Peptides against a protein of PDB entry 4Y8H. Designs and how they scored, part 84

Target 1, 196 residues: chain A of PDB entry 4Y8H
Amino acid sequence: TSIMAVTFKDGVILGADSRTTTGAYIANRVTDKLTRVHDKIWCCRSGSAADTQAIADIVQYHLELYTSQYGTPSTETAASVFKELCYENKDNLTAGIIVAGYDDKNKGEVYTIPLGGSVHKLPYAIAGSGSTFIYGYCDKNFRENMSKEETVDFIKHSLSQAIKWDGSSGGVIRMVVLTAAGVERLIFYPDEYEQL

## One batch from the design tools (peptide; made by RFdiffusion4, then SolubleMPNN)

Design b2_p24_4_s2
Fold by OpenDDE base, seed 5:
Structure b2_p24_4_s2 (fold): chain B 196 residues (1-196), chain A 24 residues (1-24)
Amino acid sequence: as target 1 above (196 residues)
Amino acid sequence: AEAERAAALAAALEAARAAGKTRV
């Protein structure tokens, strides 16, 4: 898996490859690793498909309940719920989660939750087995307050490189753009990003 | 609430893991 989320001028963009594996076997080429937990709060999932799906489902339910009682949750609140689940169950879970969301007050935010269940707020985050190949690239090329187009390009290039070197990453590159304007899903196919 | 979430997660994990050992 190669996943990332990047804050930018107008909000945040999540990105992911789409490969799932069972051992050395490619189980699914077009998995959607970008999971909605609230209207404008999404997550990137890495690790156990089952574990991360279960966690996301619980968070989604919690945030729906939260909304009914208190109104729209913040991204930080969502990240906190993820953290609690991941940390309290760390011995029984294999989950790496990036939480990203947009609201008018806080704009785009990114929280990364690695295996240990810690939580880190960052301007951008990368995770998954493919991320090991692109830390340097991302550090060099990330800029704060990029445009949407610049951010899409940054994510596309980053994930392309990750996919190139990580056998557990591949397929399509999916993105979710979260802004005041709403939610936008993007998809980029190998014929495009492999040429970068 | 925390205990409830933990229980729900355990149940969800059990069901999900039974579906296969896939990684993302």
Scores: peptide ipSAE 0.309, ipTM 0.739, DockQ to the pose 0.336; fails the geometry check
Fold by OpenDDE base, seed 2:
Structure b2_p24_4_s2 (fold): chain B 196 residues (1-196), chain A 24 residues (1-24)
Amino acid sequence: as target 1 above (196 residues)
Amino acid sequence: AEAERAAALAAALEAARAAGKTRV
């Protein structure tokens, strides 16, 4: 898996490859690792498919209940719920999650929750087995307050490199753009990103 | 609330794991 989330001028963009594996075999070529937990709060999933799906489902349910009682939750609130679940169950699950969201007050925010259930707020985060190959690239090329287009390109290039080197990553590159304007889903196919 | 979430997660994890073991 190669996943990332990047804050930018107008919000945040999540990105992911689409490969899932069972042992050494590709189980699914087009998995959607970008999961909605609220209208403008999404997550990137890495690790156990079952574990991360279950966690995301619980968070989504919790945030729906939260909304009915208190209104729209902040991204930080969502991240805290993820953190609690991951930390309290750290011995029983394998989950690396990036939480990203947009709201008018805080704009785009990114929280990474690695194995162990710690939480770290960052301007951008990368995770998954492919991330190790792109730390240098991302550090060199990330800039604060990029445009949407610059951020899409940054993510596309980053994930392309991760996929190139990580056998556990591949398929399509999915993105979700979260801004005041709404939610936009993007998809990029190998024919495009392999040439980068 | 945390205990309830933990219990719900445990149940969900059990059900999900029964469906298969894949990695993302």
Scores: peptide ipSAE 0.310, ipTM 0.733, DockQ to the pose 0.335; fails the geometry check
Fold by OpenDDE base, seed 1:
Structure b2_p24_4_s2 (fold): chain B 196 residues (1-196), chain A 24 residues (1-24)
Amino acid sequence: as target 1 above (196 residues)
Amino acid sequence: AEAERAAALAAALEAARAAGKTRV
């Protein structure tokens, strides 16, 4: 898996590959690793497909309940729920999650929750087995307050490099753009990103 | 609330793991 989320001028963009594995083998399945937990709060998932989906389902339900009682939750609130679940159950799950969201007050925010259930707020985050190959590239090329187009390009190039080197990453590159204007889903195919 | 969420997750994980050993 190669996943990332990047804050930019107008909000935040999440990105992910779609490859799945079973043991040491590539599974013949394309998985959407970008998961909605609220209108403009999404997550990137790595680790056990079952574990991460279960966590996301619980968070989604919690945030729905929260909304009915208190109004729209902040991205930080969502991240805290993820953190609580991951930390309290760290001995029984395998999950690495990036939480990203947009609201008018805080704009785009990114929280990374690696194995163990710590939480870190960052201007951008990368995770998954492919992320180890692109820390240097991302550090060199990330800039704060990029345009949407610059950010899409940054994510596309980053994930393309991760996929190139990580056998557990591949398939399509999906993105979710979260801004004041709404939610936009993007998809890029191997014929495009392999040429970068 | 924390304990309830933890219990709910445990139940969800048990059910979900029966579906397979796929990783992302």
Scores: peptide ipSAE 0.298, ipTM 0.766, DockQ to the pose 0.322; fails the geometry check
Fold by OpenDDE base, seed 3:
Structure b2_p24_4_s2 (fold): chain B 196 residues (1-196), chain A 24 residues (1-24)
Amino acid sequence: as target 1 above (196 residues)
Amino acid sequence: AEAERAAALAAALEAARAAGKTRV
């Protein structure tokens, strides 16, 4: 897996490859690792497919209940729920999650929750087995307050490099753009990103 | 309500794991 989320001028963009594996075999080429937990709060999933899906389902349910009682939750609130679930169950699950969201007050925010259930707020985050290959590239090329187009290109190039070197990453590149204007889903196919 | 969330997660994890051991 190669996943990332990047804050930019107008909000935040999540990105992911789409490969799933079972042992040494590719189980699915086009899995969606970008999961909605609220209208403008999404997550990137790495680790156990079952574990991360279950966690995301519980968070989504919790945020729905939260909304009914208190109104729209902040991205920080969502990250806190993820953190609690991951930390309390750290011995029984394998989950690396990036939480990203947009609201008018806080704009785009990114929280990374690695194995162990700690939480870190960052201007951008990368995770998954492919992330080890792109720390240098991302550090060199990330800039704060990029445009939407610049950020899409940054994520596309980053994930393309991760996929190139990580056998556990591949398929399509999916993105979700979260801004005041709404939610936009993007997809890029191998014929495009392999040429970068 | 943390205990309730933990119990819900445990049940969800058990159900989800029955579907297989794929990795993302």
Scores: peptide ipSAE 0.296, ipTM 0.730, DockQ to the pose 0.334; fails the geometry check

Design b2_p24_4_s4
Fold by OpenDDE base, seed 4:
Structure b2_p24_4_s4 (fold): chain B 196 residues (1-196), chain A 24 residues (1-24)
Amino acid sequence: as target 1 above (196 residues)
Amino acid sequence: SAEEAARRLAEALEEARAAGKTRV
């Protein structure tokens, strides 16, 4: 897996490859690793498909309940729920999660929750087995307050490089853009990103 | 409530893992 989330001028963009594996075999070429937990709070999933799906489902339910009682939760609140779940179950979980969200007050925010259940707020985060190959590229090319287009290109190039080197990453590149304007899903195919 | 959610997750995970192990 190769996943990332990047804050930018108008919000935040999540990105992911789409490959799932069972052992050495590709189980699914077009998996959606970008998962909605609230209207403008999403996560990127890495690790066990079952574990991360269960976590996301619980968070989604929790945030729905939260919304009915207190109104729209902040991204930080969502990250706290993820953290609690991952930390309290760390001995029985294989999950690396990036939480990203947008609200009018805080704008785009990114929280990374690696194995073990710590939480780190960052301007951008990368994770998954493919992230190992793109730390240098991302560090060199990330800038704060990029435009939407610049951020899409940054993510596309980053994930393309990760996919190139990580056998556990591949398929399509999916993105979710979270801004004041709403939610936008993007998809990029190998014929496009492999030539980058 | 996050603590309660964590307990529920533990139960859900046991059931989910009965299926084939797939990684993302």
Scores: peptide ipSAE 0.310, ipTM 0.760, DockQ to the pose 0.322; fails the geometry check
Fold by OpenDDE base, seed 3:
Structure b2_p24_4_s4 (fold): chain B 196 residues (1-196), chain A 24 residues (1-24)
Amino acid sequence: as target 1 above (196 residues)
Amino acid sequence: SAEEAARRLAEALEEARAAGKTRV
C-alpha cells in the first residue's frame, strides 16, 4: 500500500493506490483505500483490510452519533476517535491510518496514526509499505499552500514512484479533494502515471 | 462513548479476521 494526505491552499487531498495482497501474492481485487467517515472527513487505510475497514466503520458510526448530538465534528475530533480505537486495540490489530478533513475554521488538516496508536498532526503525511521509498522525494518537493493542481501533481508523482518500487502497491491512483466547495473524487490509471 | 466504540471495534475485528488475511 501507498497512501498520503496533503494540505494545500484550499483544503486537503488524500491519495491512495488500489492493490491488495494476500501473503506474498497480489490478490485478485481492487480496493478503495480512501474511506469516508463524515462529509468532509476521510481516511487512508493501510495494513489489514478487515481491521482498517472495521475501524473506519466504527468511527463513521461514532461521528454520526456525535453529529446528532453536537453538530459537525472537527477533523481533530475524528482523529481522536481513530487514535483511541487504535491505541486501545494496538495488541490485536494491524492498522495504519491517515485522517484528513476540511472545515471553514481549521481549513485542511492531516493526522497520521501509525501502528501503536499514536497521533501526529502534520502538513502532509505518507504511509504504507510504499512510503519508505518516497520519504526523500516528498520532503524535497512538498511545499505549503500549493494550488489544487500542484498538489494533485505532487501526489500523483509521489505515489507513482512508490508504486514503481513497492510490489505491494499498484493499480489505480485514487484521490479525494476536500475544500469549501465540496468533495471531488479523482482517478488515474497506470497508462498515465507509469510514464512520470 | 469512545469506550463503547472501542469494544464494538474489538468484536468486529475478531469477526473480520476470520474472513481473510487480505492486506491493503
Scores: peptide ipSAE 0.305, ipTM 0.756, DockQ to the pose 0.322; fails the geometry check
Fold by OpenDDE base, seed 5:
Formats: C-alpha cells, structure tokens, sequence
Structure b2_p24_4_s4 (fold): chain B 196 residues (1-196), chain A 24 residues (1-24)
C-alpha cells in the first residue's frame, strides 16, 4: 500500500493506490483505500483490510452520533477517535491510518496514526509499505499552500514512485479532494502515472 | 464510551477477520 494526504491552499487531498494482497499473492481486487467517515473527513487505510475497515466503520458511526448531538465534528475529533481505538487495541490491530479533513475554521488538516496508535498532526503524511521509497522525494518536493493542480501532481508523482518500487502497491491511483466547494473524487490509471 | 468502542471494535474485528486475510 501507498497512501498519503496533503494539505494545500484550499484544503486537503488524500491519495492511495488500489492494490490488495493476500498472503504472498497480489489479489486481483482493486480496493478503495480512501474511506469516508464524515462528509469532509476521510481516511487512508493501510495494513489489515479487515482491521482498518472495522475501525473506520466504528469511527463513522461515532461521528454520525456526534453530529446528531453536537453538530459537525472537527478533523481533530475524528483523529482522536481513531487514535483511541488504535491505541487501546494496538496489540490486536495491524492498522496504519491517515485522517484528513476540511472545515471552514481549521481548513485542511492531516493526522497520521501509525502502528501503535500514536497521533501526529502534519502538513502532509505518507504511509504504507510504499511510503518508505518516497520520503526523500516528498520532503524535497512538498510545499505549503500549493494549488489544487500542483498538489494533485505532487501526489500523483509521489505515489507513482512508490508503486514503481513497492510490489505491494499498484493499480489505480485514487484521490479525494476536500475543500469548501465540496468533495471531488479523482482516478488515474497506470498508463498515465507509469510514464511520470 | 471508550470501553464500548473497544468492545465494538473487538466484535467487528472478529467478524471481519472471518471474511478473509486481505491486506491494503
């Protein structure tokens, strides 16, 4: 898996490959690793598909309940719920989560929750087995307050490199753009990103 | 509560793991 989330001028963009593996084999299923937990709060998932889906489902339910009682939750609140679940169950989970969201007050925010259940607020985050190959590239090329187009390109190039070197990453690149204007889903196919 | 959430997670994990050992 190669996943990332990047804050930019107008909000935040999440990105992910789509490859799934079963044991030592690459599964033919193309999975969506970008999961909605609230209207403009999404997460990237890595690790156990079952574990991360279960966590995301619980968070989504929690945030729905929260919304009914208190109004729209902040991205930080969502990250806190993820953190609590991951930390309290760290001995039984294989889950790496990046939480990203947009609201008018806080704009785009990114929280990474690696194995162990710590939480880190960052301007951008990368995770998954493919992320190890692109720390240098991302550090060199990330800039704050990029445009949407620049950020899409940054993510596309980053994930392309990760996929190139990580056998556990591949398929399509999906993105979710979260801004004041709403939610936008993007998809990029191998014929496009492999040539970068 | 945290306890309720943890319990729900444990139950969900057991059910989900029965469906397969897939990684992302």
Amino acid sequence: as target 1 above (196 residues)
Amino acid sequence: SAEEAARRLAEALEEARAAGKTRV
Scores: peptide ipSAE 0.296, ipTM 0.704, DockQ to the pose 0.323; fails the geometry check
Fold by OpenDDE base, seed 1:
Structure b2_p24_4_s4 (fold): chain B 196 residues (1-196), chain A 24 residues (1-24)
Amino acid sequence: as target 1 above (196 residues)
Amino acid sequence: SAEEAARRLAEALEEARAAGKTRV
């Protein structure tokens, strides 16, 4: 898996590959690793498919209940719920989560929750087995307050490099753009990004 | 409420992991 979320001028963009593995083998199944937990709060998932899906489902339900009682939750609130679930169950979980969201007050925010259930707020985050190969690239090329187009290109190039070197990453690159204007879904195919 | 969710997750994960070793 190669996943990332990047804050930019107008909000935040999440990105992910789609490869699924089972044991030591690449599965033919294509997985959407970008998961909605609220209108403009999404997450990237890595690790156990079952574990991460269960976590996301519980968070989604929690945030729905929260909304009915208190109004729209902040991204930080969502991250805190993820953190609580991951930390309290760390001995029984294999899950890496990146939480990203947009609201008018806080704009785009990114929280990374690695194995163990710690939480870190960052301007951008990368995770998954493919992230090992792109720490240097991302550090050199990330800039704060990029345009949407610059950010899409940054994510596309980053994930392309991760996929190139990580056998557990591949398929399509999916992105979700969260801004004041709404939610936009993007998809890029191997023919497009492999040459980058 | 988050604590209750964590407890529910713990129970669900024990059941779900028996289904396979699919990773993302």
Scores: peptide ipSAE 0.294, ipTM 0.759, DockQ to the pose 0.309; fails the geometry check

Design b2_p24_5_s1 (from b2_p24_5, 9 letters changed)
Fold by OpenDDE base, seed 5:
Structure b2_p24_5_s1 (fold): chain B 196 residues (1-196), chain A 24 residues (1-24)
Amino acid sequence: as target 1 above (196 residues)
Amino acid sequence: AFADTELSEKLKKSLEEYKKKLDE
């Protein structure tokens, strides 16, 4: 799995590979790695499919309840709910989650929740088995306030590199763009990104 | 789509309990 979320000038973009492999170690891994928990709050999931789906479902419900009572929740609020669930269950949970969202006040935000259930607000985050191969690349090439196109390219190149070296990553690259304009879903196929 | 784990079952149960309390 290779997942990431990147803040940029107009919001935030989440990206993920699509490979789901079989085997004892990676059995029951997340397939749909980009998951909506609110209109403009999404997450990247890695680890146990069942566990992370259950967590995401709880978060989604909490945010629906929040919306009905208080209006649209912030990305930070969503991240806090994720954090609470991950931390409370850290002894039984194998999951890496990146929470990303957009709102008019805070713009694009990214929160990473690694194993253990800590939460970290970052301008961008990477996770999954493929992330270990691209820390250097991302650190070198990330820039704040990139354009949409620059950010898409950054994510595409980053995940392409991760897929190249991580046998547990591959397939298509999916992205979700969250901005004031709405939600946009992108897909890129191996024939394109393998050439990068 | 996937088999439940012990943790996921616990979490699912918790969610259902939340929903039940709010529906009452």
Scores: peptide ipSAE 0.458, ipTM 0.864, DockQ to the pose 0.279
Fold by OpenDDE base, seed 1:
Structure b2_p24_5_s1 (fold): chain B 196 residues (1-196), chain A 24 residues (1-24)
Amino acid sequence: as target 1 above (196 residues)
Amino acid sequence: AFADTELSEKLKKSLEEYKKKLDE
């Protein structure tokens, strides 16, 4: 698995590969790694498919309740709910979650929740088995306030590198763009990103 | 659909219980 979320000038973009492991863990690994929990709040999931899906479902429900009572929740609120669930279940949970969202006040935000259930606000985050291969690349190439196109390119190149070296990553690259203009879904196929 | 784990079953149950309480 290779997942990431990147803040940019106009919002935030989430990206993920689509490969699912085979064999004994075929039923236990996340397939759809980009998950909506609110209109403009999404997450990247790695690790246990069932566990992270259950967590995301709970978060989605809490955010729906929040919306009915107080209006649109912030990305920080969503990250807080994720954090509590991950921390409370840390002894039994194998998960890496990145929470990303956009709102007019805070713009694009990224929160990473690694094993253990801590939460960290970052300008960008990477996770999954493929992330180990691209920390250096991302650190070198990330810039604040990139354009949408620059950010898409950055994510595409980053995940391409991760996939190149990580046998557990591959397939298509999916992205979700969150801005004031709305939500946009992107997809890139191996024939394109393998040439990068 | 994925095979449930003990944790996911616990979480699903807790969510259902929470929904039930709010509906009462």
Scores: peptide ipSAE 0.428, ipTM 0.852, DockQ to the pose 0.291
Fold by OpenDDE base, seed 4:
Structure b2_p24_5_s1 (fold): chain B 196 residues (1-196), chain A 24 residues (1-24)
Amino acid sequence: as target 1 above (196 residues)
Amino acid sequence: AFADTELSEKLKKSLEEYKKKLDE
């Protein structure tokens, strides 16, 4: 698994590979790694498919309730709910979650929730087994306030590199772009990114 | 789709119970 979320000038983009393997070690791993919890609040999931899905479902429900009562929740609120669930269940949970969202006030925000259930607000985050191979690349190439196109390219190149080295990553690269304009889904195929 | 784990089952149950309470 290779997942990431990147803030940029106009919002935030989440990205993920799509590989699913049936091997013993990576069995029950997340397949649909980009998950909506609110209109413009999404998460990247790694680890246990069932566990992280259950977490995401709870978060989604809480955010729906929040919306009905108070209006659109902030990304921070979503991250807090994720954090609480992950922390409370940390002894039984194998999960790495990146929460990303856009709103007009805060613009694009990224929160990473690693094992243990801590929460960290970052301009960008990477996770999954493939992330270990691209920390250096991302650190070198990330810039704040990139354009949409620059950010797409950054994510595409980053995940491409992760896929090259991580046998547990591969397939298509999916992205979700969250901006004031709405939600956009992108997909890039191996023939497109393998040559990068 | 994958089979539920013990944790996921617990979480799903808790969610359903929470929904029930709110519907009351």
Scores: peptide ipSAE 0.467, ipTM 0.862, DockQ to the pose 0.286
Fold by OpenDDE base, seed 3:
Structure b2_p24_5_s1 (fold): chain B 196 residues (1-196), chain A 24 residues (1-24)
Amino acid sequence: as target 1 above (196 residues)
Amino acid sequence: AFADTELSEKLKKSLEEYKKKLDE
């Protein structure tokens, strides 16, 4: 798995590979790695498919209740709910989660929740087995306040490199763009990103 | 979709019970 989320000038973009690995050592892994928990709050999931799905479902429900009572929740609120669930179940949970969202007040935000259930607000985050291969690349190439196009290219190049080295990553690259204008879904195929 | 784990079953049950209480 290779997942990431990147803040940019107009919001935030989440990205993920689509490979589902099977075998004796890798079972029940997340396939749909970009998951909606609110209109403009999404997450990247890695690890146990069933466990992370259950967590995402709980978060989605809490955010729906929050909306009905108090209005649209912040990305920080969503990250807090994820953090609580991951921390409380840390001894039985295999999960890496990145929470990303957009609102008019806070703009694009990214929160990473690694194993153990801590939460960290960052301008961008990477996770999954493929992330170990691209920390250096991302550090050298990330810039704050990029354009949408620059950010798409950054994510595409980063995930392409991760896929190149990580046998557990591959398939198509999916992205979700969150801005004031709404939600946009993107897809890129191997014949395109393998040439980078 | 994959089969539920012990943890996921616990979490799902908890969510359903919470929903039920709010509907009452």
Scores: peptide ipSAE 0.457, ipTM 0.860, DockQ to the pose 0.266

Design b2_p24_5_s2 (from b2_p24_5, 9 letters changed)
Fold by OpenDDE base, seed 2:
Structure b2_p24_5_s2 (fold): chain B 196 residues (1-196), chain A 24 residues (1-24)
Amino acid sequence: as target 1 above (196 residues)
Amino acid sequence: AFTAGELSEELKKKLEEYKKKLDE
């Protein structure tokens, strides 16, 4: 898995590969590792597909209930719920989650929740087995307040490199763009990103 | 890696609890 979320001048973009591993078998699938928990709050998932899906579902339900009572939750609130679930189940859970969201007050925000259930707010985050190959690249190339196009390009290049070196990453690159304008889904196929 | 697996019973239970809350 190679996942990341990047804040930029207009919001935040989440990105993920689509490869799924079943035991020792690696499948090239169009798997959605980008999961909606609220209109403009999404997450990237790594680790156990089933466990992280359940966590995301729980968070989604929590945020729906929250919305009905208090209005639109903040990204921080969503991250807190994720953190709680990951921490409470850390002994039996293999999960790495990046929470990203946009709201008018806080703009784009990224929270990373690694194994163990800690939470860290960052301008951008990378995770998954492929992330180990691109820490250096991302550190050198990330800039704050990039344009949408620059951010898409940054994510595309980053994940392309991760996929190139990580046998557990591959397939398509999916992105979700969260801004004041709404939600936009992007997809990039191997024929495109392998040439980068 | 993104590994397919089985959902834990604990998480299933929590999921069900939240579903019930939404129905109230």
Scores: peptide ipSAE 0.131, ipTM 0.765, DockQ to the pose 0.631
Fold by OpenDDE base, seed 5:
Structure b2_p24_5_s2 (fold): chain B 196 residues (1-196), chain A 24 residues (1-24)
Amino acid sequence: as target 1 above (196 residues)
Amino acid sequence: AFTAGELSEELKKKLEEYKKKLDE
């Protein structure tokens, strides 16, 4: 698995590979790695498919109720709910989650919740088994306030490198773009990103 | 410690309990 979320000029973009593998460490690999928990709040999931799905379902339900009572929740609120669930179950849970969202006041935000259930707000985050291969590349090439196109290219190149070296990553690259204009879903196929 | 499967079942139970509390 290779997942990442990147803040940019107009919001935030989440990206993920699509490969599903079965390993000894994780019984069920995440299949749908980009998951909606609110209109413009999404997450990237790594680890146990069933565990992270349950967590995401709880968060989604919580945010739906929150919306009905208090209005649209902030990305920070969503991240806090994820953090609480991950921390409470940290001794048994195999989950790495990146929370990303957009709202008009806070713009694009990224929160990473690694194993252990801590939460960190970052301009961009990477996770999954493939992330270990691209820390250097991302640190070198990330820039704040990139354009949409620059950010898509950054994510595409980053995940391409991760897929190249991580046998547990591959397939298509999926992205979700969150901006004031709405939600956009992108897909890129191996024939394209393997040539980078 | 729970296996992944056992934890998943526990989380499912927590989800149901959570939904019940919120819907009351």
Scores: peptide ipSAE 0.028, ipTM 0.593, DockQ to the pose 0.285
Fold by OpenDDE base, seed 3:
Structure b2_p24_5_s2 (fold): chain B 196 residues (1-196), chain A 24 residues (1-24)
Amino acid sequence: as target 1 above (196 residues)
Amino acid sequence: AFTAGELSEELKKKLEEYKKKLDE
């Protein structure tokens, strides 16, 4: 698995590979690593597909209830719920989650929740088995306040490199763009990103 | 402590309990 989320000038973009590999953790035959928990709050999931899906479902339900009572939740609120669930289950759970969202007040935000259940707000985050191969590349090439196109290219190149070296990553690259204009889904196929 | 399958079931149960709790 290779997942990442990147803030940019107009919001935030989440990206993930699509490979599902049989291993120690339960995996669905079809795994969507980019998961909606609210209209403009999404997450990237790494680890057990079933376990992280359950966590995401709890968060989604909580945020739905929150919305009905108090209005649209912030990305920070969503990250806090994820953090609590991951921390409470840290002794039994192997999961890496990146939470990303957009709202008019805070713009694009990224929160990473690594193993152990801590939470960290960052301008961008990477996770999954493939992330170890691209820390250097991302550090060198990330810039704040990139355009949408620059950010898409950054994520595409980063995940392409991760897939190149990580046997547990591959397939298509999926992205979700969150801005004031709405939600946009992107997909890139191996023939395109393998040439980068 | 739990297998991956057991943990998944536990989380699913927690989800149902959580839903009930929120609806109260």
Scores: peptide ipSAE 0.029, ipTM 0.617, DockQ to the pose 0.293
Fold by OpenDDE base, seed 1:
Structure b2_p24_5_s2 (fold): chain B 196 residues (1-196), chain A 24 residues (1-24)
Amino acid sequence: as target 1 above (196 residues)
Amino acid sequence: AFTAGELSEELKKKLEEYKKKLDE
């Protein structure tokens, strides 16, 4: 798995590969590791698919209740709920989660929740088995306040590199763009990113 | 930021159900 979220000038973009592994098998299928928990609050998931899906479902439910009582939650609020669930279940939970969202007040924000259930606010975050291969690349190439196009390109190149070296990553690259204008879903296929 | 004690009762219930699942 290779996942990341990147803040940029107009909001935030989440990205993920789609490869699924079961034991020693690589399933060449499209798997969505980008999960909506609110209109403009999404997450990237790594680790146990079942466990992280359960966490995301609980968060989505909580945020729906929150919205009915208090209005649209902040990205920080969502990250806090994720953090509590991951921390409380850390002894049995295999989960790496990146929470990202956009609102008019805070703009694009990224929170990373690694194993153990800590939470860290960052301008961008990477996770999954493929992330090991791209820390250097991301550090060198990330810039604050990039354009949408620059950010898409940055994520595409980053995940392409991760996929190149990580046997547990591959398939299509999916992205979700969160801005004031709304939500945009992007997809890139191997024939394109393998040539980068 | 929220603490576990500040979570809704509904969320707490779901958390307990999730814990049960993890223990299976």
Scores: peptide ipSAE 0.029, ipTM 0.581, DockQ to the pose 0.068

